# Designs tried in a protein design run: peptides against a protein of PDB entry 3H8D. Part 11

Target 1, 122 residues: chain A of PDB entry 3H8D
Amino acid sequence: DMKRQQRFFRIPFIRPADQYKDPQNKKKGWWYAHFDGPWIARQMELHPDKPPILLVAGKDDMEMCELNLEETGLTRKRGAEILPRQFEEIWERCGGIQYLQSAIESRQARPTYATAMLQNLL

## One batch from the design tools (peptide; aimed at target 1 P12 E89 R93 C94)

Design b1_p11_5 (made by RFdiffusion4)
Pose (drawn by RFdiffusion4):
Structure b1_p11_5 (pose): chain A 119 residues (1-119), chain B 122 residues (1-122), chain P 11 residues (1-11)
Amino acid sequence: KRQQRFFRIPFIRPADQYKDPQNKKKGWWYAHFDGPWIARQMELHPDKPPILLVAGKDDMEMCELNLEETGLTRKRGAEILPRQFEEIWERCGGIQYLQSAIESRQARPTYATAMLQNL
Amino acid sequence: as target 1 above (122 residues)
Amino acid sequence: SEQDEALELLD
């Protein structure tokens, strides 16, 4: 019913902007858009646990801008294939995280919940 | 979900003559494919030593890869799949819009998602 | 990257 689009933004800590390149610890931010709205958000950090977020339970913590208002479709190198998102998501325990939110009625139905519920 | 049937692939390549040369002397080229479901709709090749090759379904059937998407194994090759814009950016710089527009005007281009996309643009 | 090299080749 809707187009699935995935984005990745590598980042460094604000405190690392003026250190030498070897001292800049990298992280990665990810987003899965189910149409205009984010279904899943994922953050890999070099200094704390991975942040896994799903539509519904984590609306407050997730990016609140829809796809058009982010400008992500306009940024070069930002969009990634579905597998590039799914591989990282699975390695972070994302399948169990989304399943747990589904069973406790905290998950808003999206293409992502439909995929986990099907298989 | 015509868009979901669209799949794009890129294979970097080198000539056999450059196989054992230093990495800086390996003149790379790139082969591309746009699959409209099981069939290649557009094929594109950047070469280090000759003009780019642009091919469209219908007009260029003899020159294009004859295998369908499953027969190629490309969906199983690591790093081969690219986003539509990664194909379109190169296709545009090679004159692919003019090449596809001409095939449509000469009616040689078989209707595909690619011809449908160019027509919606015009 | 492979995309950037491809663009350099065309340029």

Design b1_p11_5_s1 (made by RFdiffusion4, then SolubleMPNN; from b1_p11_5 with Q3L; failed a check: a repeat of another design)
Amino acid sequence: SELDEALELLD

Design b1_p11_5_s2 (made by RFdiffusion4, then SolubleMPNN; from b1_p11_5, 3 letters changed)
Fold by OpenDDE base, seed 5:
Structure b1_p11_5_s2 (fold): chain B 122 residues (1-122), chain C 122 residues (1-122), chain A 11 residues (1-11)
Amino acid sequence: as target 1 above (122 residues)
Amino acid sequence: as target 1 above (122 residues)
Amino acid sequence: SDLDEALALLD
């Protein structure tokens, strides 16, 4: 409902294969999450050498963060939290609107703040 | 409506009387704004030596920022934009919920995202 | 999810 706080987070990741390489050879990815209250609504992963990964609640639950927001510790990580637009800009660039819309049309998406906003956008 | 982006900003200010003093004698205040789309919905001012100022659209229009969001240039000021919670935490501490509620009850508040959220809180 | 790897790098 409308009481749930929308919070967005971004953290870098290094590929497991690059973990022990010299810093200059570690290709950095970015992990993004949108939490609708305590639960993740959208997840996105920017990779250096493959297409971005877009995930939405209901459709992609098994591939998404399984922890609630508090369990992630993201709220306690300095610099992890980002502005809504910092998430949405990347989401839009990656075709997230179409991805979520398709999930709704296929009846795979769980209702979230994101699905509600999409209904207002279209 | 639900399409309007909620954006929050904070910038420091120095009292006019302190403007030309030595840096150690300049008491810093903080100016906060909540923009509901292009228009300000709430404003808040933290002062070093007086009570905080709380302002809500409709009730306090003449005391609030008269510029639309784009005109302020805040979106182009590095470090000015803050997370929703960074505004709300201070707003709550300063009694903003009660202030806005009173403005609604007196029929002084203009409907905004903030008034809608308050209705959900209460 | 790459969360575990991402979180580990920040600690």
Scores: peptide ipSAE 0.030, ipTM 0.534, DockQ to the pose 0.061
OpenDDE base, seeds 1, 2, 3, 4: peptide ipSAE 0.030, 0.029, 0.029, 0.065; ipTM 0.292, 0.519, 0.537, 0.526; seed 4 fails the geometry check

Design b1_p11_5_s3 (made by RFdiffusion4, then SolubleMPNN; from b1_p11_5 with Q3L D11E)
Fold by OpenDDE base, seed 4:
Structure b1_p11_5_s3 (fold): chain B 122 residues (1-122), chain C 122 residues (1-122), chain A 11 residues (1-11)
Amino acid sequence: as target 1 above (122 residues)
Amino acid sequence: as target 1 above (122 residues)
Amino acid sequence: SELDEALELLE
């Protein structure tokens, strides 16, 4: 649906294990989300000590944010919203194109803006 | 073309007449642009002392930025790029929807991402 | 969830 607004967000997180450590020892991760309208289409997590996590709607619903965009409060968090390219650049570097492509081919991906764009790109 | 990246920019400008005035007397305007891929689709100018200027591709080509996106250097100017909604909010407030709609109806608008989105919205 | 942890950090 071309009417749906594509919105992207990035927020830091600190691992629970580092919660009470000194600031210099609190290793920061990054949580990314792409919302296709009110619902998440892609999620990505960058961790300091393990490979990135890539998640796509349909395939990874149980591991992704279950809240709709409004429920997250992300739209009200200053600095949380990012440009599309700020998401896509990291997505591409993490192998997101191949990940989503495979999910489409296996019929695991739910149709989203992201799947539609990939169909055009390939 | 769904492949084309939609990018939005905002930069301040000082009126030539205020160029050599004291800083407090330099009235700042704002220049906005929406690029549909390499080419501008919409342009908007906010002035301190006159109504906003709205421009759409096809209708207003001679008054719009003639440079492709790369030639503008906007992608290399820190803080120039803005979120889609940061453009659209001002566009809507300035009557941009009606302006573009009228341009489409009069067959003056060149097909762009903006025209396609409006077709879906209406 | 990771989101919950991230949201708590920002609050």
Scores: peptide ipSAE 0.027, ipTM 0.573, DockQ to the pose 0.059
OpenDDE base, seeds 1, 2, 3, 5: peptide ipSAE 0.027, 0.027, 0.027, 0.026; ipTM 0.559, 0.558, 0.561, 0.562

Design b1_p11_5_s4 (made by RFdiffusion4, then SolubleMPNN; from b1_p11_5, 3 letters changed)
Fold by OpenDDE base, seed 5:
Structure b1_p11_5_s4 (fold): chain B 122 residues (1-122), chain C 122 residues (1-122), chain A 11 residues (1-11)
Amino acid sequence: as target 1 above (122 residues)
Amino acid sequence: as target 1 above (122 residues)
Amino acid sequence: SELEEALALLD
């Protein structure tokens, strides 16, 4: 059902190795998620010292958030929710379009709002 | 097509009567819009000294923004776009659910994402 | 998971 609300979230994370360092020495990463209704459709992780991680539903289920949107508590975390473009801008910059396209072409991606949008974009 | 992106915007406005007053004497209102794809589905206006105005597509077309989303330039105005809940919270508080429901019941509202959502809520 | 770690840090 494409009537599902598309919601996007971003939260910072600290590398485990930096967890006990002084604040100035903790390098922040960023965790991003796109929820197509209650379930995650895309996930993205920006790290300070390694390439971004891009994940899409169907292909990367085992590496993606296993919690439904409600279970994450993200909707209750002030400042966690972001605008669609705040996600998409980073997604595009990181090669997310090509990543998702390849997942579709290889028949790895499950249908989501994101896959449907890509069908219109290409 | 329910695949259309739902986008929400808010911009301040100043009453015409206050336009030439000193800044401290200008009371701000707020203009809100929900776009269902390129077209407005709901509009809302918060005024400092009168009841909120609620408008829904089909019923209130003549009083709503006549420009499509692109023409408004809202997508290019920094800080104008808001989260769905930032719209809905105010909409609900102002009685928007009842307003839209009545418009549906009277067969005045045209189908939009908003009407579809209300069908699920009630 | 990264989410769990991230969420834990925000609590």
Scores: peptide ipSAE 0.032, ipTM 0.548, DockQ to the pose 0.051
OpenDDE base, seeds 1, 2, 3, 4: peptide ipSAE 0.031, 0.030, 0.028, 0.058; ipTM 0.547, 0.532, 0.557, 0.478; seed 4 fails the geometry check

Design b1_p11_6 (made by RFdiffusion4)
Pose (drawn by RFdiffusion4):
Structure b1_p11_6 (pose): chain A 119 residues (1-119), chain B 122 residues (1-122), chain P 11 residues (1-11)
Amino acid sequence: KRQQRFFRIPFIRPADQYKDPQNKKKGWWYAHFDGPWIARQMELHPDKPPILLVAGKDDMEMCELNLEETGLTRKRGAEILPRQFEEIWERCGGIQYLQSAIESRQARPTYATAMLQNL
Amino acid sequence: as target 1 above (122 residues)
Amino acid sequence: SAMEAAAEQDS
């Protein structure tokens, strides 16, 4: 019913902007848009646990801008294939995280919940 | 979900003559494919030593890869799949819009998602 | 131009 679009933004800690390149620890931010709305958000950090977020339970913590208002479709190198998102998501325990939110009635139905519930 | 049937692939390549040369002397080219479901709709090749090759379904059937998407194994090749914009940017720089527009005007281009997209643009 | 853009994408 809706187009699935995935985005990735590599980042460094604000405290690392003026250190030498070898001292800049990298992370990666990810987003899965189910149409205009984010379904899943994922953050890999070099200094703390991975942040996994799903629509519904984590609305407060997730990016609140829809796809058009982010400008992500306009940023070069930002969009990624579905597998590039899914591989990282699975390695972070994302399947169990989304399943747990589904069973406890904390998950808003999206293309992502439909995929886990099917298989 | 016509858009979901669209799949794009890129294979970097080098000539055999450059196989054992230093990495800086390996003149790379790029082969591209746009699949509209099981069939190639557009094929594109950037070469280090000759003009770019642009091919469209219908007009260029003899010259294009004859295998369908499953027969190629491209969906199983690591790093081969690219986003639509990665194909379109190169297709545009090569004159692909003019090439596809002409095939449509000469009616040689078989209707595909690519011809449908160019027509919605015009 | 296309060769340059492809090289950027490949990198």

Design b1_p11_6_s1 (made by RFdiffusion4, then SolubleMPNN; from b1_p11_6, 6 letters changed)
Fold by OpenDDE base, seed 2:
Structure b1_p11_6_s1 (fold): chain B 122 residues (1-122), chain C 122 residues (1-122), chain A 11 residues (1-11)
Amino acid sequence: as target 1 above (122 residues)
Amino acid sequence: as target 1 above (122 residues)
Amino acid sequence: DAMKLAEELDA
């Protein structure tokens, strides 16, 4: 249903190897999520020392957040929620449009708000 | 179309009467807007010394922003765009749900994303 | 896991 609330979140993470280092030696990654209603539609991970990870519902379910939005506690974490463009700008830079398009074409993507928007754009 | 981008904005304003006063004597109001695609769906004004103003498309067109989103320059103004909840929290506090509901019931409201969401909620 | 990440941030 296209009437579902679209919500976007971002949280930093520190690599386990850096957890006990001095602050200046802790390299932050960033975890991004797009929730289409209660369920994640897209996930993205920016890492300080490896390529970004792009994930879409249907194709990458085993690698994505398994919890519904309420279970994540993201809605209760101050500063976690971001603007759609704050997600999309990074998504686009990382090749997310092409990634999702490929997932649609291969029939791996589950229909979501994201797939619908892409289909409208093309 | 429910696939339109929902964007929310907030900007402060100083009353004309306060424009030439000392900073401590300038009372800020707040102007809020919900754009359903290119057109405003809801507008809200918080004032330092009068009740909030709530406006919805169809009913209050003559009092609302007449410009499409691009014409406003809001998308180019740093710090203007806000999260949906930052709008909705204030909207709800000001009785916006009831205001929009009344506008729908009286057939004064133009169908927007806001009207559709309210209809889903009730 | 978002919960694991959130817990790490809260620590």
Scores: peptide ipSAE 0.025, ipTM 0.533, DockQ to the pose 0.058
OpenDDE base, seeds 1, 3, 4, 5: peptide ipSAE 0.028, 0.058, 0.029, 0.055; ipTM 0.628, 0.605, 0.628, 0.582; seeds 1, 3, 4, 5 fail the geometry check

Design b1_p11_6_s2 (made by RFdiffusion4, then SolubleMPNN; from b1_p11_6, 5 letters changed)
Fold by OpenDDE base, seed 5:
Structure b1_p11_6_s2 (fold): chain B 122 residues (1-122), chain C 122 residues (1-122), chain A 11 residues (1-11)
Amino acid sequence: as target 1 above (122 residues)
Amino acid sequence: as target 1 above (122 residues)
Amino acid sequence: SAMELAEELEA
């Protein structure tokens, strides 16, 4: 349903291995999420020491956030919500278009706003 | 730190493939989480059509919820919080003791309240 | 994964 509200979020994260270290020893990553209505459609992680992680609904469900948008509290976290372009710019730079396209072609992607938009552009 | 608050949560989930189906076609699973302070220590998923999923911090970080407890909004979700035994009973039935023990022995488990408790019992 | 479950609850 293309009428669902598209919302995007970004939060910093500290790697589990760094959680109990001094601040100077905590390398900051960035967690991104695209919610298509209540459900996550895409997830993306920037890391200081490894390649970006790209995840798409249907294909990567086991690695993606399992909480619906209301359960995450992200809508209530000051500064977490970002503009669509702030997500898409990073998504594109990380190879997200190709990643999602491949997931569609392999029939691994669940239909979402993201899959619909990509298919409309091609 | 054994002084961290241990909190446990359970929420129902609908499989991504069932999200847009009629209610009668949505098979309900159950998501469980153990938070050791702000950080997830264990995650567990019950499914209607596949084996339970067990996840432990350090080993399964890429598959576990990446949000800290405050970011999840679970503390504000009515009926989500459960008693420790309500988590542990299911964890034990699903083979969680053996799973966590193996993760400790293989040096994959991050130290948590869960690892400490298990090691105290052995 | 926890991430996948979040998606399911949001739908």
Scores: peptide ipSAE 0.068, ipTM 0.707, DockQ to the pose 0.073; fails the geometry check
OpenDDE base, seeds 1, 2, 3, 4: peptide ipSAE 0.024, 0.028, 0.036, 0.036; ipTM 0.683, 0.698, 0.701, 0.695; seeds 1, 2, 3, 4 fail the geometry check

Design b1_p11_6_s3 (made by RFdiffusion4, then SolubleMPNN; from b1_p11_6, 6 letters changed)
Fold by OpenDDE base, seed 4:
Order: sequence, then C-alpha cells, then structure tokens
Structure b1_p11_6_s3 (fold): chain B 122 residues (1-122), chain C 122 residues (1-122), chain A 11 residues (1-11)
Amino acid sequence: as target 1 above (122 residues)
Amino acid sequence: as target 1 above (122 residues)
Amino acid sequence: DAMALADEIDA
C-alpha cells in the first residue's frame, strides 16, 4: 500500500571507534533514511573518507537500520526530519537511481514506495 | 568516566525481510542494548531461528547501533527501558562474560562501563 | 546494523 506516509531523515554520526577521540579525530558522517510507513525503504550514508553507501530494502536489509520508524525516535529528534527532495537530491547524486534499478532487475529489491516511484519514472 | 548513566533497553524486532509477510511469517527477535552514557557499550540480539548475537563496543562497532542513545528515541519508547539485571541475566546466559573478556584480552574492546565492571569481577 | 559489511561491499 503506497498510501503510507513517506518520511525522510538525516542525522550526523560519529563512528563508534571515534566516540572518545578528540573532536578533530571524530570524522563526521551523515546518515540518511527513507521510511515507507513504519519500515525503512532506503538508507544512505555519506562519509568524509570513503564513498557513499547506498542501501535498499530487500537487498540490503541486514545492513540497514533494523528499527522501525517509531523505534528510532527520529520523529522526535529535532532537526532530523528532512524534505523528500533533500533526500532525493543526494540519492540521485550518489547514483541511487541506478543502484535501486539494479536491485529491482536482479529481483533483490523489496517492493517499496521507492521501487514504485522508480518504475513510474522509467 | 564511569559516572555516566547506564541504561538498558529491549525491543522486539521483525526482520526487514519479514516486514510485509503474514504475521505467522514474521519471526520476532529481541534487540537488547546497553548504553554507557550516550554511547552503546553492548548489544545483544535474540532470534527464534539462530544463535544469539553478542556485540561489544570497539570490537563490533560496525555491527552495532550507530545511533547514540538520544538519536534512537529509546528513552521515549514506552516499555523499552529495562532494568540492568534484565539485560545482564540474558547477557550472562548467552556467554556474554566470556565474549567480553575475550574482546578485552585481544585488545579489541573499547573501554566502557561494561569492561570496567568485568575487570572488577575477575 | 552491519556497517562493516557495507564497508566491505562499498570499498
């Protein structure tokens, strides 16, 4: 059911290995998520020192956030929620369209709002 | 600094792959976390169909929750917070003491409240 | 989460 609420979030993160280091050594990444209703549909990670990580439901379930939206508390985290375009802009720049398309074609992608929208575009 | 607040949480989870399946096919796991202040110190996963997963800070950073405590919203999730003993009981039953000890001995464990307490015990 | 696996795949 694609009438589910689509919500997008972005938070900075510091790698656990850097947690107790001096601020200079805390390399900040950015964690992005697209939730299709309660369940994550896409995840994206931007890092200062490595390529972006793109993850899609079905294919990358084990690497994605296992918490549903309510469990994450992201809806209650000030400044975490972003506009759809703020996610999609980065997603597109990182090659997310091709990544998701490939996951669909290989039958690895779980049907989500994201897969449906891509199929509408192509 | 070990004066940080130690907080423990437990939530059920359904594997992402099972999210859209019928209730019968949604195999429920249990996600446990120990937060030493804002940062996770230990994580534990109980599954119906596989052995428990034990994770400790430093060694298993990349497999553990990347969100700090506030980001998870677990403090705001009704019924998620558990008593220390409720975590430790399961941790001990799953061999967590030995797991953490091994991580300390191999110099993989990040110093946390958990490592300190174990060193006090042994 | 399993960021370690992601790092290996995306490296």
Scores: peptide ipSAE 0.024, ipTM 0.663, DockQ to the pose 0.034
OpenDDE base, seeds 1, 2, 3, 5: peptide ipSAE 0.027, 0.031, 0.018, 0.040; ipTM 0.686, 0.648, 0.691, 0.668; seeds 1, 2, 5 fail the geometry check

Design b1_p11_6_s4 (made by RFdiffusion4, then SolubleMPNN; from b1_p11_6, 4 letters changed)
Fold by OpenDDE base, seed 1:
Structure b1_p11_6_s4 (fold): chain B 122 residues (1-122), chain C 122 residues (1-122), chain A 11 residues (1-11)
Amino acid sequence: as target 1 above (122 residues)
Amino acid sequence: as target 1 above (122 residues)
Amino acid sequence: DAMELAAELDA
């Protein structure tokens, strides 16, 4: 329920097209994830050359990380875990609040800690 | 603290300039208020011909209702009280979340139920 | 692609 641990992660990625370019020519994106217990609740991708991608559980399952938290190995990856605010600040700036709200209202969002917190605010 | 009753109100208003015009020529605005116990926490004004006004306790005290809840008589005014969502939906649409957040970050916002809920979300 | 990224995370 709400007793699950909320954990957040951030990892950089390089576009496939830039994989073999010189280091200075590799533009980095950022992959963000919120896990509500073992399952991903929200995902966000910041790109160097396109708008951010916002994804919420239930609505966007097919576009989101399909691995549970343990399977990702993120908990064992140094520097991957971030503080809640480090996720939420970017989430808000990218329009994540409205995105999740719309998903809730359309009944596409799966209930998560994120949906509960949003619904408690509004 | 958080045991205070959160109460919301909405009343229409007519611009002073329209006060004596024919009914069909009176453009209505809407005055919204959130009370955290006896004191106003948020105020919002929707206007027919200008952008909405968003106000938060601490930052905007001088522009906000100075009467406590009982003094307003709103609790006794038929149709004045609204549901929390009836306020929050408009508040969000008007950018109230970001407005209050900015007030918190700048240390202008007085702690209210609204600030607490926002900080629990983010 | 989420699947591509997931594969990288799992590997």
Scores: peptide ipSAE 0.021, ipTM 0.385, DockQ to the pose 0.031
OpenDDE base, seeds 2, 3, 4, 5: peptide ipSAE 0.020, 0.020, 0.023, 0.022; ipTM 0.584, 0.522, 0.588, 0.584; seeds 4, 5 fail the geometry check

Design b1_p11_7 (made by RFdiffusion4)
Pose (drawn by RFdiffusion4):
Structure b1_p11_7 (pose): chain A 119 residues (1-119), chain B 122 residues (1-122), chain P 11 residues (1-11)
Amino acid sequence: KRQQRFFRIPFIRPADQYKDPQNKKKGWWYAHFDGPWIARQMELHPDKPPILLVAGKDDMEMCELNLEETGLTRKRGAEILPRQFEEIWERCGGIQYLQSAIESRQARPTYATAMLQNL
Amino acid sequence: as target 1 above (122 residues)
Amino acid sequence: SAMEAAAEQEA
């Protein structure tokens, strides 16, 4: 029913902007858009646990801008293939995280919940 | 979900003559494919030593890869799949829009998602 | 050029 689009933004801590390149610890931010709306958000950090977020339970913590208002389709190198998102998501325990939110009625139905519920 | 049937692939390559040269002397080229479902709709090759090759379905059937998407194994090759814009940027720089527009005007281009996309643009 | 853009994509 809707186009699935995935984005990745590598980042460094704000405190690392003016250190030498070898001292800049990298992280990665990810987003899965189910149409205009974000279904899953993922953050890999070099200094704390991975942040896994799903539509519904985590609306307050997730990016609140829809796809057009982010400008992500306009940023070079930002969009990634579905597998590049799914591989990282699975390694972070994302399947169990989304399943737990589904069973406790905290998950908003999206293409992501439909995929986990099907298989 | 015509868009979901669209799949794009890129294979970097070098000539055999450059196989054992230093990495800086390996003149790379790139082979590309746009699959409209099981069949290749557009094929593109950047070469280090000759003009770019642009091929469209219908007009260029003899010159294009004859295998369908499953027969190629490309969906199983690590790093081969690219986003549509990664194909389109190169296709545009090579004159691919003019090449596809001409094939459509000469009616040689077989209708595909690619011809449908160029027509919606015009 | 196309060759430059392809090299940038690969990098």

Design b1_p11_7_s1 (made by RFdiffusion4, then SolubleMPNN; from b1_p11_7, 4 letters changed)
Fold by OpenDDE base, seed 2:
Structure b1_p11_7_s1 (fold): chain B 122 residues (1-122), chain C 122 residues (1-122), chain A 11 residues (1-11)
Amino acid sequence: as target 1 above (122 residues)
Amino acid sequence: as target 1 above (122 residues)
Amino acid sequence: SAMELAEEIEE
């Protein structure tokens, strides 16, 4: 439903391998999510020492957040919610448009607000 | 740290493919998590139409919940928290002991409360 | 799948 609220979130994360290291030895990554209503549409992970991970609903369900928006603490987490452009700017830089397009063309992507916007653009 | 609080959670889920179906056509699955302090140690997914998925920290980090416990709404979600035995009973039935053991033997598992308990048992 | 684990939208 295109009437669903589009909400975007970003949180820092520490790699599992760094969980028990001293703060100075913890490499910070960034976790990004786009929720199309209660359901995640896109996920993106920035890592300090490897390429970003891009994930889209339908194709990458096994690798994406399985919690609905309410089940995440994100709406209650101070500073987690970001503007659409704060997500999209990183998404674009990481090749997200091409990634999502390929997922659509291969019929792997689930229809979301993100797929609809892309299909209107192209 | 073995002094960390062990907490277990279970929530129902609807498959992405069923998100937009009528309630009667939604197949319910179950998501289980074991948090060793703030960090996930084990994850388990029961599906209505495929084998369960077992995941252990270190080995399966890419497929597991990347949110820490506080970032999940789980501690604030009514009925989400379960007793250890409610997790372990399902874990055992799904072959979780063997799965975790194999991950330890292959040196893929990150040390957690779960790995420590298993190593004490065997 | 992890993503499939999104809770039933409480209608």
Scores: peptide ipSAE 0.026, ipTM 0.711, DockQ to the pose 0.063; fails the geometry check
OpenDDE base, seeds 1, 3, 4, 5: peptide ipSAE 0.023, 0.026, 0.025, 0.024; ipTM 0.698, 0.718, 0.712, 0.699; seeds 1, 3, 4, 5 fail the geometry check

Design b1_p11_7_s2 (made by RFdiffusion4, then SolubleMPNN; from b1_p11_7, 3 letters changed; failed a check: a repeat of another design)
Amino acid sequence: SAMELAEELEA

Design b1_p11_7_s3 (made by RFdiffusion4, then SolubleMPNN; from b1_p11_7, 4 letters changed)
Fold by OpenDDE base, seed 4:
Structure b1_p11_7_s3 (fold): chain B 122 residues (1-122), chain C 122 residues (1-122), chain A 11 residues (1-11)
Amino acid sequence: as target 1 above (122 residues)
Amino acid sequence: as target 1 above (122 residues)
Amino acid sequence: SAMELAEELEK
C-alpha cells in the first residue's frame, strides 16, 4: 500500500501580524506538505523568526491539514507542487528524521510512506 | 505596571490548503491577540475544523507573535482592533481561564495583565 | 501551531 503516489507541496504564508505591513516587511513563512496518496503524511512549517514546526500523521492530526489532497486544491495550483527532495532536504535539516523516529517509538505515528522509509533507513 | 494599555485585535486567516479554493470554500480562521502594553500577553486561534489554540506569554513564547504591538501594524489596520469582551468571551469559551491557570500553577506563565486578572478572579 | 494568512490575502 506504499504504492500510493507520494506528492509534495509548498506554499507561502504571511504571519497574521505582518499582513498589515508593507510587502517588503512581510516576512514569508513556508507551509510544506507530504501527501501519501490522498492523505497527508507529514506537514512542516518554516517561519522567519521561530523554530520550524514538524508534524506527522497520527501524532499531530489535530494540528495538520484535515483535507484530503483533492480537497486542498493544491494539485490544481501552479507552482505549489515540489520535488520530493525539496521537501526532504528541509525536513532533514529541521530534524524531521528524529522527530518522526520519536513519534514511531512512542507509538504515536500512524503508518505512512514516511514511517516506512524511515524504517528502511534505520 | 498593569497600568499599561490593554488592547485586543482580531484578524482572519485562510488555511494554507484553502488558499487555492474558491472564496466560498475558503474556511476562515481567526487570529486573536491581547497586548499588555507593547507586548503580547495572550494569543488565540479559532479554526474552522479543529480545536482552538490558546497561547500565553512565558509559556508559549515560541509559538506566539514575537513582534511588539507597533511592529505588527495592527494599530494601523482598520477593523483589526476589538473590544476586550470580544476577546474574553471567546477566550473563556475556549477554556482560556483554565489554560492560563494551569500555566501559572506550572510556573510557565510570564506575569501579565491577564495573569493578574486571573488572580483577582480566583 | 502557526496561524497564517494565505498569500492571496496579501493582495
Scores: peptide ipSAE 0.019, ipTM 0.560, DockQ to the pose 0.098
OpenDDE base, seeds 1, 2, 3, 5: peptide ipSAE 0.027, 0.028, 0.042, 0.042; ipTM 0.681, 0.690, 0.705, 0.644; seeds 1, 2, 3, 5 fail the geometry check

